# Ledger of designs, part 88: peptides against a protein of PDB entry 3NZW

Target 1, 212 residues: chain A of PDB entry 3NZW
Amino acid sequence: TTTLAFRFQGGIIVAVDSRATAGNWVASQTVKKVIEINPFLLGTMAGGAADCQFWETWLGSQCRLHELREKERISVAAASKILSNLVYQYKGAGLSMGTMICGYTRKEGPTIYYVDSDGTRLKGDIFCVGSGQTFAYGVLDSNYKWDLSVEDALYLGKRSILAAAHRDAYSGGSVNLYHVTEDGWIYHGNHDVGELFWKVKEEEGSFNNVIG
Target 2, 222 residues: chain B of PDB entry 3NZW
Amino acid sequence: QFNPYGDNGGTILGIAGEDFAVLAGDTRNITDYSINSRYEPKVFDCGDNIVMSANGFAADGDALVKRFKNSVKWYHFDHNDKKLSINSAARNIQHLLYGKRFFPYYVHTIIAGLDEDGKGAVYSFDPVGSYEREQCRAGGAAASLIMPFLDNQVNFKNQYEPGTNGKVKKPLKYLSVEEVIKLVRDSFTSATERHIQVGDGLEILIVTKDGVRKEFYELKRD

## One batch from the design tools (peptide; aimed at target 1 G48)

Design b2_p28_6_s4 (made by RFdiffusion4, then SolubleMPNN; from b2_p28_6, 16 letters changed)
Fold by OpenDDE base, seed 4:
Structure b2_p28_6_s4 (fold): chain B 212 residues (1-212), chain C 222 residues (1-222), chain A 28 residues (1-28)
Amino acid sequence: as target 1 above (212 residues)
Amino acid sequence: as target 2 above (222 residues)
Amino acid sequence: LPPTAVEERLAAEFAKNAELVAEKEKEK
């Protein structure tokens, strides 16, 4: 798995691969590793697919209950804290989760929290999470700027996942791309790694380790 | 050390069509190297035009299917005989599986039916309840043998249009029920040749708007 | 619950491809 999220002047970019593995077996190439918690809040999945899918869906229900009770949308800080508190209660039980909670509220602005099953909760501007995270960081860190255009930021997110998909055997399939704004998240498509790789190689003159 | 799990082998396969879905399973039940039964159905009509199989440890599979069937009954009681949708069924099964997260059902679960638009739907589950809607899925002992074949024949992976120099992929299209049944039969016949836990018989459940149809085919009995 | 975005996307992709195939068959 490779997931990433970063803040920039235009909001948040979220990009993830879609490969699921069971040991050396590729279980799926089409897994949705972004949970749409609500129109304004995204969760990413790394680690155990069931753990992330179950608890992030549960988180969606908790967020909806908050909206109903408080008559306002839940903050990214509060949503991430709910999840963090939950996984902490299961500490030692064997949950495997590496998640990013990404959203945009008027009060907080664009916000990213990293939450994992060890009980870590971190606020930050840039996170890459999963077995391919180091490959993604290599591309992302080298090209990241706060002042990126939305187009350039989307491309950078996509390109970083592509790099990880190329080098990490546990990452691949496709890139799912999101842009989070004050008006909510926008899905920017599913990009097959096979097609994307050749396109990017031709356009950039990159991936010169592959001949063809 | 007590091992609460067994492995009864077998293989299951789901394929969604345009206005139908198929869920198939062999009828062999095995423990280690001993055939327990040559005809033990593992694909079930659960009502509401939903078919289900939970392949792996048969005791866990049967328990899960029974719980789901009971859930369907309760859903009718609570919601004035409202039909359970396939997506709601999938969510319910997730909760059944994840409810045993720390002592999982040792099964690969597949359900098939029609979505709310009347399109074929196949959902697959891991032992702890992660699930995905897919066009096709193989599960069980010979899943590793069949799934690559399905990638090629259902999703047309690595197939290109002739004369395009590999630049244009073969377009995705729905398969007919006859084509799907052929693929299922070929898959199980091939799997039976290479896997000892697969064989004896093939039961295919076909879900259409008209209900569930069952077909049976003999497989190799060695 | 609304279909998951994945379910909708998968359905849409197959539907779109079915339309494309049907259009190509009509042009023949």
Scores: peptide ipSAE 0.021, ipTM 0.650, DockQ to the pose 0.019
OpenDDE base, seeds 1, 2, 3, 5: peptide ipSAE 0.019, 0.000, 0.014, 0.000; ipTM 0.683, 0.647, 0.651, 0.634; seeds 2, 3 fail the geometry check

Design b2_p28_7 (made by RFdiffusion4)
Pose (drawn by RFdiffusion4):
Structure b2_p28_7 (pose): chain A 212 residues (1-212), chain B 222 residues (1-222), chain P 28 residues (1-28)
Amino acid sequence: as target 1 above (212 residues)
Amino acid sequence: as target 2 above (222 residues)
Amino acid sequence: VTNFKPPPIEKGTEEEIAEELQENFDKN
């Protein structure tokens, strides 16, 4: 698994791979590691497939309940805390999740929270989570500027996940892109590494190792 | 010490067609190197046009299928006999499985039917509720032998248009019920050849808008 | 720019159960 989300001039970019594993066994190449909590809230998934899916789907129900009660969209900070506090209650029971809650509110602007099963909750501009996180950091950190165009930022996030899908035996499948503005999240497609790799290699001239 | 889990072998397979779906499984039940039964059904019609199989530790698989069938019964009781759509059944199974997160049903579960548009549908589950909708899926002992074959023959993976210099991928035309039954039978004869826990018989449940049909085929008994 | 590098995700009991189930399936 490799997931990343970063803030920049144009809002937030979220990118994830789609590989699921059972050890060295590739269980699936087509899993959805991003959950649309609502039109302005996204959650990313890494770790235990069932823990992430179950608790993030549950988080969506909790956020919806807040809107009905308060007649107002839930903040990113509060939404991430609901998950953070829930996971904390289970500390020591063996839950396994590296998560990112990304969204936009007039009150907070573009906002990213890292939340994991250890109970750690961090607000930040850049996060990479999962077994492939360091591979994504390597490409993302060395090309990141606050002033990236929406187009360049979307590409960097995509390229970073691609770097991780190439080097991490436990990451791969396809890349799912998202862009977050004050008008909510915009899905930017599912890019199969099976074609995305060769295309990027030719057009970019990178991945100079692998023989084509 | 006491081990609450055992392994009863068996292999299951699910393929979705445009307007049908199939869920197949060998009828052999095993413990270690012995055969408990050469015919012990492992794929079930649970009503509302849903077939399911929970493969791994059979006691857990039976308890789960029994609990789900009762769930469909109560769904009718509580919702004015409304039909439980396959997507709804999948989320329901997720909660049943995750409900035992800390003492799991040790099974790999697959269900099949039609979605609300009448299209074929297959869902597979992790022991603790992780699930996804798919075109096909192999589960159980021979899953590692069969799933690669299905990626090739069902989803045409690694296959290209001849003479296109590997540039044009083989189109994803869709399989008929006849072509699917062939892939299923071949899959199980192959699995019976290479895996000692697979054999004796093959039972397929076909699901269409007209309901659930069953077909049975003998397999090598060695 | 705040850039955090969290530690790697440790293997949870769920990942162990799924890995053990797969290892049992691969048994000859």

Design b2_p28_7_s1 (made by RFdiffusion4, then SolubleMPNN; from b2_p28_7, 17 letters changed)
Fold by OpenDDE base, seed 5:
Structure b2_p28_7_s1 (fold): chain B 212 residues (1-212), chain C 222 residues (1-222), chain A 28 residues (1-28)
Amino acid sequence: as target 1 above (212 residues)
Amino acid sequence: as target 2 above (222 residues)
Amino acid sequence: MKILRPPPLPVGEEERIVEELREREQRK
């Protein structure tokens, strides 16, 4: 798995691969590792697929309850704290989760929290999470700047996942790409790695370690 | 050492068509190398045009299917006989599975039906309730033998248009019910040849807007 | 079960966990 999220002048980019494995078996190439919690919040998935899928869906329900009770959208800080508190209660039980909660509120602006099953909760500008995270960081950190255009930021997210998919055997399938703004998230498509790799190689003249 | 789980073998397969879905399973029930039954159906009509199979440890599979059937019944009671949608069924099954997250049902679950737009739908579950809607899925003992075949024949993986030097992928298209049945039969006959825990009989449930029909085919009985 | 491969554990931690599981099995 490789998931990433980063803040920039245009909001948040979220990009993830879609491979799931069971040992050496590729269980799926089409897993949705972004959960659309609500129109304004995204959760990413790494670790146990069921743990992430179940509890991030549950988180959506909690966020909805907040909106009903408080008559306002939940903050990203509060949403991530709800999840963090939940997993902390299960600490030692064997949950496996590495998640990013991403959203844009007027109060907070674009906001990313990392939450994992160890009880860690971190706010930050850039996170890559999964077995391929170091590969993604290599590309992302090398090209990141706050002043990226939306187009360049989207490409950078996609390109970083592609690099990880190339090097990490546990990452692959496709890239799912999101842009998060104050108005909510925008889905920017599913990009098959098999096609994307050759396209990028040709256009950039990159990946010269592979004979085309 | 105490082991609460058994493995009763078998294989199941789901394929979604444009306006239909198929869920098939062999009828062999086995423990290790000893055949317990040559005809023990494991694919069930659960009502509301939903078919279900939970393959692996048969005791867990049966328990899960029974719980889901009861869930369908209660859904009707609580919602004035409203039809349970396939996506809602999938969510319900997730909760059934994840409710035992720390002592899981040792099964690979597949359901098939029609979505709310009348399109074929197949959902697959891991033992703890992660689920995904897919065009096709094999589960059970011979899943590793069948799934690559389905990748090639249903999703046309690694197939290209002739004369394009591999530059143009074979376009995705829906298969007819006849084509799907053929693929299912070929899958199971092939799996039976290479896996001792698969064989005896093949039961196929076909879901259309008109309901569920069943087909049965003999498999090798070795 | 399906795994979305998490970040690597600290060096030696995976082996430790595996060993612990083995020990647990031996105690049954």
Scores: peptide ipSAE 0.334, ipTM 0.794, DockQ to the pose 0.073
OpenDDE base, seeds 1, 2, 3, 4: peptide ipSAE 0.313, 0.325, 0.327, 0.288; ipTM 0.788, 0.800, 0.802, 0.782; seed 1 fails the geometry check

Design b2_p28_7_s2 (made by RFdiffusion4, then SolubleMPNN; from b2_p28_7, 16 letters changed)
Fold by OpenDDE base, seed 4:
Parts: sequence; structure tokens; C-alpha cells
Structure b2_p28_7_s2 (fold): chain B 212 residues (1-212), chain C 222 residues (1-222), chain A 28 residues (1-28)
Amino acid sequence: as target 1 above (212 residues)
Amino acid sequence: as target 2 above (222 residues)
Amino acid sequence: MKILRPPPLPKGKIEEIIERLREVEQKK
């Protein structure tokens, strides 16, 4: 798995791969590792697929309840805290979760929280999470700037996941790409790694370790 | 050391068509190297045009299917006989599975039916309730033998248009019910040859707007 | 069980990990 999210002048980019594994077995190439909690809030998944899918869906329900009770959208801070508190209650039980809660509220602006099953909750501008995270960081950190255009930021997110998919055997399938703004998240498509790899290689002259 | 789980073998396979879905399973039930039964159905009509199989440890599979059937019954009681949609069924099954997260049902679950638009739908579950909708999925003992075949023949993986130097993929298209049945039969006959836990009989449930139809084929009785 | 692979846990003692990091930095 490789998931990433980063803040920039244009909001938040979220990019994830879609491979799930069971040992050496590729269980799926089409896993949705982004949960659309609401039109303004995204959750990413790494670790146990069921743990992440179940509890982040549960989180969505809690966020909806907040909206109904308070008649306003939940903050990213509060949403991430709900999840963090939940997993902390299960600490030691064997949950496996590495998640990013990404969203945009008027009061907070674009916001990213990292939450994991160890009880860690971190606010930050850049996170890569998963077995391929170091590969993604290698590309992302080398090219990241706050002043990236939306187009360049989207490409950088996609390109970073592609790099991880290339080097991490546990990452691959496709890249799912999101842009989060004040108006909500925008889905920027599913990009098959097989096709994307050759396109990027040709256009950039990169991936010279592969001859085709 | 006490092991609460067994392995009763077998294999299941789901494929979604345009306006139908298929869920198939062999009828062999084994323990270790001993065949318990040559005809023990493991694919079930659960009502509301939903078919289900939970393959692995048969005791857990039967328990899960019974719980789901009861869930369907109660859904009707609580919602004035409203038909349970396949997506709602999938969510319900997730909760059934995840409710035992720390002592899981030792099964790979697949359901098949029609979505609310009348399109074929297949949902697959891991033992603890992670699920996704797919066009096809193999589960059980010979899943590793069958799934790559389905990738190639249902999703046309690694197939390209002739004369394009591998630049243009074979376009995706729905398969007919006849084509799907052929693929299912080829999958199980092939799996039977290479896996000791697969064989004896093949039961195929076909879901259409007209209901559930069953077909049976003999497999090798080795 | 489907796994969305988390990052691997560090191996070895913290002191050894720190030392390895220092060695890498010295080679730069």
C-alpha cells in the first residue's frame, strides 16, 4: 500500500494505490483505499482492510450524526479525534490502521490528520503512509513546493504513487487521485499503473531501469 | 493445542454479467485427505434474488449463511416486506463478519445478484468483513488457480488489439450467460485436475430478473 | 485476510537504529 496526502496553496492532494495482498498473493488490484466520508472529508486506508473500511465507514456515520445534531459540518480536527479516540479504546486488541483524515472547512482551511491504531494522531502538511511510503516520499519531497499549481500538484501526487507502485511489490493496480478544496473533494480519476507507467516513461524519459 | 477451525476445502466462483450474475461452487466436502461428501451444496438462494456462499470451514460458512438468511427475514418484518438490495446485503454481511473480528468466521464469502439498476453484481468478503464489488472472484482452495484465469478471460487482462504493438488493450465487454457458464465449467474442470480439494460436482446458480436458476454438472470423482 | 500493507516496523534497538542513521548521514 501507498497512500499520500499533502497541503499546498490550492488545497489538498490525496493519492492512493489500489492493491491488496495476503502474503505473496495479490488479493485485489481494485481496492478503494479512499473512503468518501462526506463531500468535504476523505479517509485513507492502510493496514487491515476490514479494520479501516469498517471503522472509517463508522466514522462517516458519526460525522453525519454530528451534522444532524449540530446543524453544521464536523471539523477535520473533531472527525480525526473521534477516530483516534475509538482506536485508542481498542489499543492492544489487534486493530491495524494507518489512516489520513483529509478535509476542508471554512474555519480550519485545508487540513490533514494522520491517525493510526497505535494511538498516534498528528496534524501535518505532508504524509505518506504504507509499505511504499518511503518510495513516495522520495519523489514527493524532491518536488514538493507550497506554490505548486493544481495541475502540477495533481501530477506530483499521481507520480509519487507511481514511483511507489514501481518499487514496492505490495503497491500497484491503479492510482486514485483526489483534489480537496473549500467546495469539497473532486475525484480526478482512476489511473491504471500499467498504462500510466509507460506514458510517464515516454513523456519524462524516466524509469530507465526498464526497457520496453 | 486446540484448533477451533477446520478446512473443508472446495472452491467457489462468482461472475457478474450485464443483466445476470452467476455464483458457482463445487460440491466436494473434505477433511484433510478424506472426502466427507461428494454432494454437499455450498451455494444458497437466500431470497430477494441474492445467492450466497461462504467457503472454507463449513461450520462457520453454514452459520454465517443462516445468520444472513435470518437477517433477510427480519428485514422483511421491519420494513414491510421491502426487497433487500444487494448493496445493503453486502453491508449487512460486513457487520456479521466484523462482529466476530477477534474470532473470525474462517470463510471466504461471495454473494451475487442484481443491483438496483438490474446489472449483475458480485461482492466478495475477506474473513473479517472487508468487501468490494467486482466483476468476478474466485474463493476457496483453488482460488489461486482460477483467479488469474478469470483476470484473463473476464477482464481481458494482458490481451491487446492485434497490430497495435501492445498499445491498445482489448476492450471490456459483458459476457453472455452461455459464455460465463463455459468459463465456469472450464475453471472448475481445470481446478479439479490440479487440486485435491475440488471435484465431484459443480452447482451453478444463475440470477436474473426472473429469479434464480440452478444447473448441475458432474466433475471428476477422484 | 486482505492487507493494505502498513510500513514495516523498525528492527533492532533504538540505539542501533540511530547509529545506522548517523552512518548514512556521514556517507553523504
Scores: peptide ipSAE 0.292, ipTM 0.756, DockQ to the pose 0.035
OpenDDE base, seeds 1, 2, 3, 5: peptide ipSAE 0.272, 0.268, 0.229, 0.288; ipTM 0.747, 0.762, 0.764, 0.758

Design b2_p28_7_s3 (made by RFdiffusion4, then SolubleMPNN; from b2_p28_7, 18 letters changed)
Fold by OpenDDE base, seed 2:
Structure b2_p28_7_s3 (fold): chain B 212 residues (1-212), chain C 222 residues (1-222), chain A 28 residues (1-28)
Amino acid sequence: as target 1 above (212 residues)
Amino acid sequence: as target 2 above (222 residues)
Amino acid sequence: MKIYRPPPLPVGKEERIVAEFQERMQRK
């Protein structure tokens, strides 16, 4: 798995692969590793598939309850804290989760929190999470700047996942790409890694370790 | 050491069509190297045009199916006989599975039916309740033999239009019920040849807007 | 059980040093 999110002048980019594995077996190439909690809030998934799906769906319910009770959207800080508190209660039980909660509120602006099953909760501008995270960081860190255009930022997110998919055997399938703005998240499509790889290789003259 | 789990073998697969879905399973039940039964159905009509199979440890599978059927019953009681949608059924099954997160049902679960738009739907589950809607899925003993075949024949993976130098993929299209049944039969006949835990009989449940029909085919009994 | 592969476990500093050394030696 490779998931990433980063803040820039245009909001937040979220990009994830779509491969699930069971040992050496590719269980799926089409997994949705982003949960759309509400129009302004996303959650990413790494670790145990069931743990992530179950508890992030649960989180969505908690966020909705907050909105109903308080007549206001939940903050990214509060949403991430709910999840963090939950996993902390299960500390030592064997949950496996590496999650990013990404959203945009008027009070916070564009915000990213990292939450994992060890109880770690971090606010930051850039996170890559999963077995391919170091490969993604290699590309992302080399090209990241706050002043990226939306177009360049989207490409950078997609390109970083592609790099990870190329080098990490546990990442692949496709890239799901999101742009989060003040007006909410925008889905920027599903990009098959097979097709994307050859396109990028041709256009950039990159991936020269592969002859084709 | 005590092992609470058994393995009763068998294989299941689901394929969604445009306006139908199929869920198929062999009828062999085994323990170790012994055939317990040559006809033990493992694909069930659960009502509301939903078919279900939980393949692996039969005791766990039966328990899960029973619980789901009961869930369907109570859903009708609580919601004025409202039809349970396939997506809601999937969510319900997730909760059934994850409720035993720390002592899981040792099964691979697949359900099939029609979505709210009348389109074929297949959902697959891992033992602890992760699920995904897919066009096709194989589960059980011979899943590793069948799934690559389905990738190629249902989703047309690694197929390209002739004369395009590999630049144009074969377009995705829905298969007819007849084509799907052929693929299912070929899958199970081939799996039976190469896996000792698959064989004896093949039962196919076909879900359409008109309901669930069943087909049965003999497999090798060796 | 399906996994969205998490990152590898942290390696101790000493183990990392040893691994790096071994890698360098293998390249010679």
Scores: peptide ipSAE 0.298, ipTM 0.756, DockQ to the pose 0.040
OpenDDE base, seeds 1, 3, 4, 5: peptide ipSAE 0.213, 0.151, 0.263, 0.258; ipTM 0.735, 0.745, 0.741, 0.741; seeds 1, 3 fail the geometry check

Design b2_p28_7_s4 (made by RFdiffusion4, then SolubleMPNN; from b2_p28_7, 17 letters changed)
Fold by OpenDDE base, seed 2:
Structure b2_p28_7_s4 (fold): chain B 212 residues (1-212), chain C 222 residues (1-222), chain A 28 residues (1-28)
Amino acid sequence: as target 1 above (212 residues)
Amino acid sequence: as target 2 above (222 residues)
Amino acid sequence: MIILRPPPLPVGKEEKILEEFQARMEKK
């Protein structure tokens, strides 16, 4: 798995691969590792697929309850705290989760929290999470700037996942790409890694370790 | 050390068409190297045009299917006989599976039916309740033999248009029910040849807007 | 069980490096 999220002048970019594995077996190439909690909030998935899918869906319900009770959208801080508190209650039980909660509220602006099953909760500007995270960081950190255009930021997210998919055996399938703004998240499509690889190689003159 | 789980073998396969879905399973039930039954159905009509199979440890599979059937019944009671949609069924099954997260049902679950738009739908589950809607899925003992075949024949993986130098992929298209049945039969006959836990009989449940149809084919009884 | 592969846990050399790092941080 490779998931990433980063803040920039235009909001948040979220990009993830779609491969699921069971040992050496590729279980799926089409897993949705972004959970659309609500129109304004995204959760990413790494670790146990069921743990992430179940509890992030549960989180969505909690966020909806907050909205109904308080008549306002939940903050990203509060949403991530709910999840963090939950996993902390299960500490030692064997949950496996590496998640990012990404959203945009007027109060907070664009916000990313990392939450994992060890009880860690971190606020930050850039996170890569998964077995391919180091490969993604290699590309992302080398090209990241706060002042990226939306177009460049989207490309950078996509390109970082592609790099991870190329080098990490546990990452691949496709890139799912999101842009989060104050008006909510925008889905920017599913990009097959096979097709994307050759396109990028040709356009950039990159991936020269592969003879085309 | 005591192992609470058994393995009863077998294989299941789901394929979604445009306006239909198919869920198939062999009828062999085994323990170790012994055939317990040559005809033990493992694909079930659960009502509301939903078919289900939970393959692996048969005791767990049967328990899960029974619980889901009961869930369908209660859904009707609570919601004025409203038809349970396939997506809602999938969510319900997730909760059934994850409710036993720390002592899981040792099964690979697949359901098939029609979505709310009348399109074929197949959902697959891991033992603890992660699920995904897919065009096709194999589960059980011979899943590793069949799934690559389905990737090639249903999803047209690694197929390209002739004369394009591998630049244009074969376009995705829905298969007819006849084509799907052929693929299912070929899958199971091939699996039977190479896997000792698969064989005896093949039962196919076909879901359309008109209901659930069953077909049966003999497999090798070796 | 389907796994969305998390980062590997530090084992072997990585664990030793982590221990050494922690020891350095405790001396400061």
Scores: peptide ipSAE 0.229, ipTM 0.758, DockQ to the pose 0.026
OpenDDE base, seeds 1, 3, 4, 5: peptide ipSAE 0.227, 0.201, 0.056, 0.216; ipTM 0.746, 0.761, 0.735, 0.752; seed 4 fails the geometry check

Design b2_p28_8 (made by RFdiffusion4)
Pose (drawn by RFdiffusion4):
Structure b2_p28_8 (pose): chain A 212 residues (1-212), chain B 222 residues (1-222), chain P 28 residues (1-28)
Amino acid sequence: as target 1 above (212 residues)
Amino acid sequence: as target 2 above (222 residues)
Amino acid sequence: AALEEIEFYETLFEEAAENNPSLQKWMF
């Protein structure tokens, strides 16, 4: 798995791969590793497929309950804490999840929280999570500027996941893109690496190793 | 020491058509190198036009299917006999499985039916509730032999339009019930040839707007 | 004690799923 989310001038970019594994067995190429908690909240998934899916879906119910009770959209900080505190209760039981809670509130602006099953909870501008995280860091860190256009930022996130899907045997399938502004998240499509790789290689001239 | 798990073999297969779906499984049940039964059904009609199979440790598979069938029964009791849609059944199965997160039902489960638009639907599950809707899925012992074949023959993977210089992908025309039954039978004759835990018989459950139908085919008994 | 018991049953599960990936827990 490879997931990333980064803040910039135009808000937040979220990109994930879609591969699921059972060891060296490719279990699926078409899994959704991003969950739409609500119109302004996204959650990313890495680690145990069932733990992530189950607890992040549950997190969505908890956020919805907050809105009914407080008559107000839940903050990114509080939403990430609900998951962080839940996972902490299970520390030592073997839950396995690397997660990112990304969203926007008038109160907080663009906001990103890294939350994992160790109980670690960190606010930051840039995170890459999963077995392919270092591959995505390599491309994303060396081309990142705060002042990227929405178009360039969307591409970098896409290109970074692509780099990970190429080098990490446990990442691949397709790339799912999102952009987060104060008007909520905008889905930017599902890009199959099967075609995205060759297209990027030709148009960019990169991936100069692999023979085409 | 005591091991609460065992492996009863078997292979299951699910394919979704435009307005139908199928869930198939061999009827052989095994322990180690012996055959417990040559005919022990492993795919079940659970009502509300849903078929399911939980393959792996059979005791766990039976307990799960039994618990789900009872779940559909109570769904009717608590919701004025409302039909349990396949998507709802999938989420329900997720909670049943994740409920044993720390002592899992050791099964790979697949369900089939039609969605609320009458389209064919297949859902497959991880032992602890991870699930996704799909066009087709192989489960069980020969899953590693069959899933590649389905990616090629059902979703036309790696196949291109001849003469397009590999530029145009083979279109995703959709399979009829007849063409699907062929792929299923071929899949199981192939699996019976290469995997020692697959054989004896093949039982297919076909689901349409008219309900659930069954077809049976013999397989090699060696 | 309870955590050791869970770890024990997880080890048994992994051993049971060693030869058959289709029965292993899915990872992202």

Design b2_p28_8_s1 (made by RFdiffusion4, then SolubleMPNN; from b2_p28_8, 15 letters changed)
Fold by OpenDDE base, seed 2:
Structure b2_p28_8_s1 (fold): chain B 212 residues (1-212), chain C 222 residues (1-222), chain A 28 residues (1-28)
Amino acid sequence: as target 1 above (212 residues)
Amino acid sequence: as target 2 above (222 residues)
Amino acid sequence: SLLEEIARLRKLYEEASKDNPSLREWEL
């Protein structure tokens, strides 16, 4: 898996691959690794598929309960804390989760929290999470600027996942791309890695380790 | 020595059509290299136009199916005989599986039916309870032999329009029930030839708006 | 301990499912 999220002047970009594996076996190329918790809040998945899917769905329910009870949307800080507290209760039991909680509230603005099954909870501007994270960081860090245009930021997110899909055997399938603004998240499509690779190679003159 | 993870072999396969879905399984049940039964059905009609199979350790599979059938029953009691939707069934099965997160059911689960729009639906579950809706899925002993075939023949992977120099993919289209049945039969006959844990019989459950239909075909018995 | 027993069971599961991808947990 490779997931990433970063803050910039235009909000948050979230990009993820879609491959699931079972050892050397590609279990699926079409997994949805982003949960849409509400119109302003996203969760990303890396690690055990069942652990992430189950508990992030549970988190969604907790967030909805908050809204019903408090008559306002839950903060990104609070949502991430709920998940962090939950996984900490299972510390040592063998849960495997690397998640990012990304969202926008008026109080916080665009916000990203990293939460993993070790109990780590971090607020930050840039995170790459998964087996391909270092490959994504290589591209993302090299091109990241706060002042990126929305178009350039979207491309950078997509391109970083593509780089990881190319080098990480456990990442691939497609890129799912999101842009989070004050008006909520916007889905920017599913981009097949095979098609995207050749397109990018041609347009950039990159990926010269591959002949074609 | 405690070993709770037995394997009774077999293979299952689900394919969704436009207005139907198919879930098929062989009827061979084995332990190690011994055939326990040549006809032990592993695909079940669970009511509400939902068919289910949990392939792997048969005792775990049977337990899971029984629990789900019971869940369907109680859903009707609690919700005035409301039909359980396939997506709700999938969520329910996730909870059944994940309830044993630290001692999982040793099974690969597939369900098939129609979604709320009347379109064919197939859901696949890992042993711990992650699930995904897909157009097709193979599970069990010969899954690694069949799944690539389905990628090519159902989802038209690596197929391109003639004369386009590989620039235009073959368009996705729904297969007819006859085409799907043919693919299922070809998949299982091929798997039987190459895998000792697959054979004897093939049972296919076809879900349409009119209900569940069953078909049976002989497979090689060696 | 309970955690040690859980770990032991996990090890057994991993060994049992090693050669059968259909019975392995999905990893992201």
Scores: peptide ipSAE 0.609, ipTM 0.920, DockQ to the pose 0.916; fails the geometry check
OpenDDE base, seeds 1, 3, 4, 5: peptide ipSAE 0.589, 0.585, 0.604, 0.582; ipTM 0.899, 0.897, 0.911, 0.895; seeds 1, 3, 4, 5 fail the geometry check

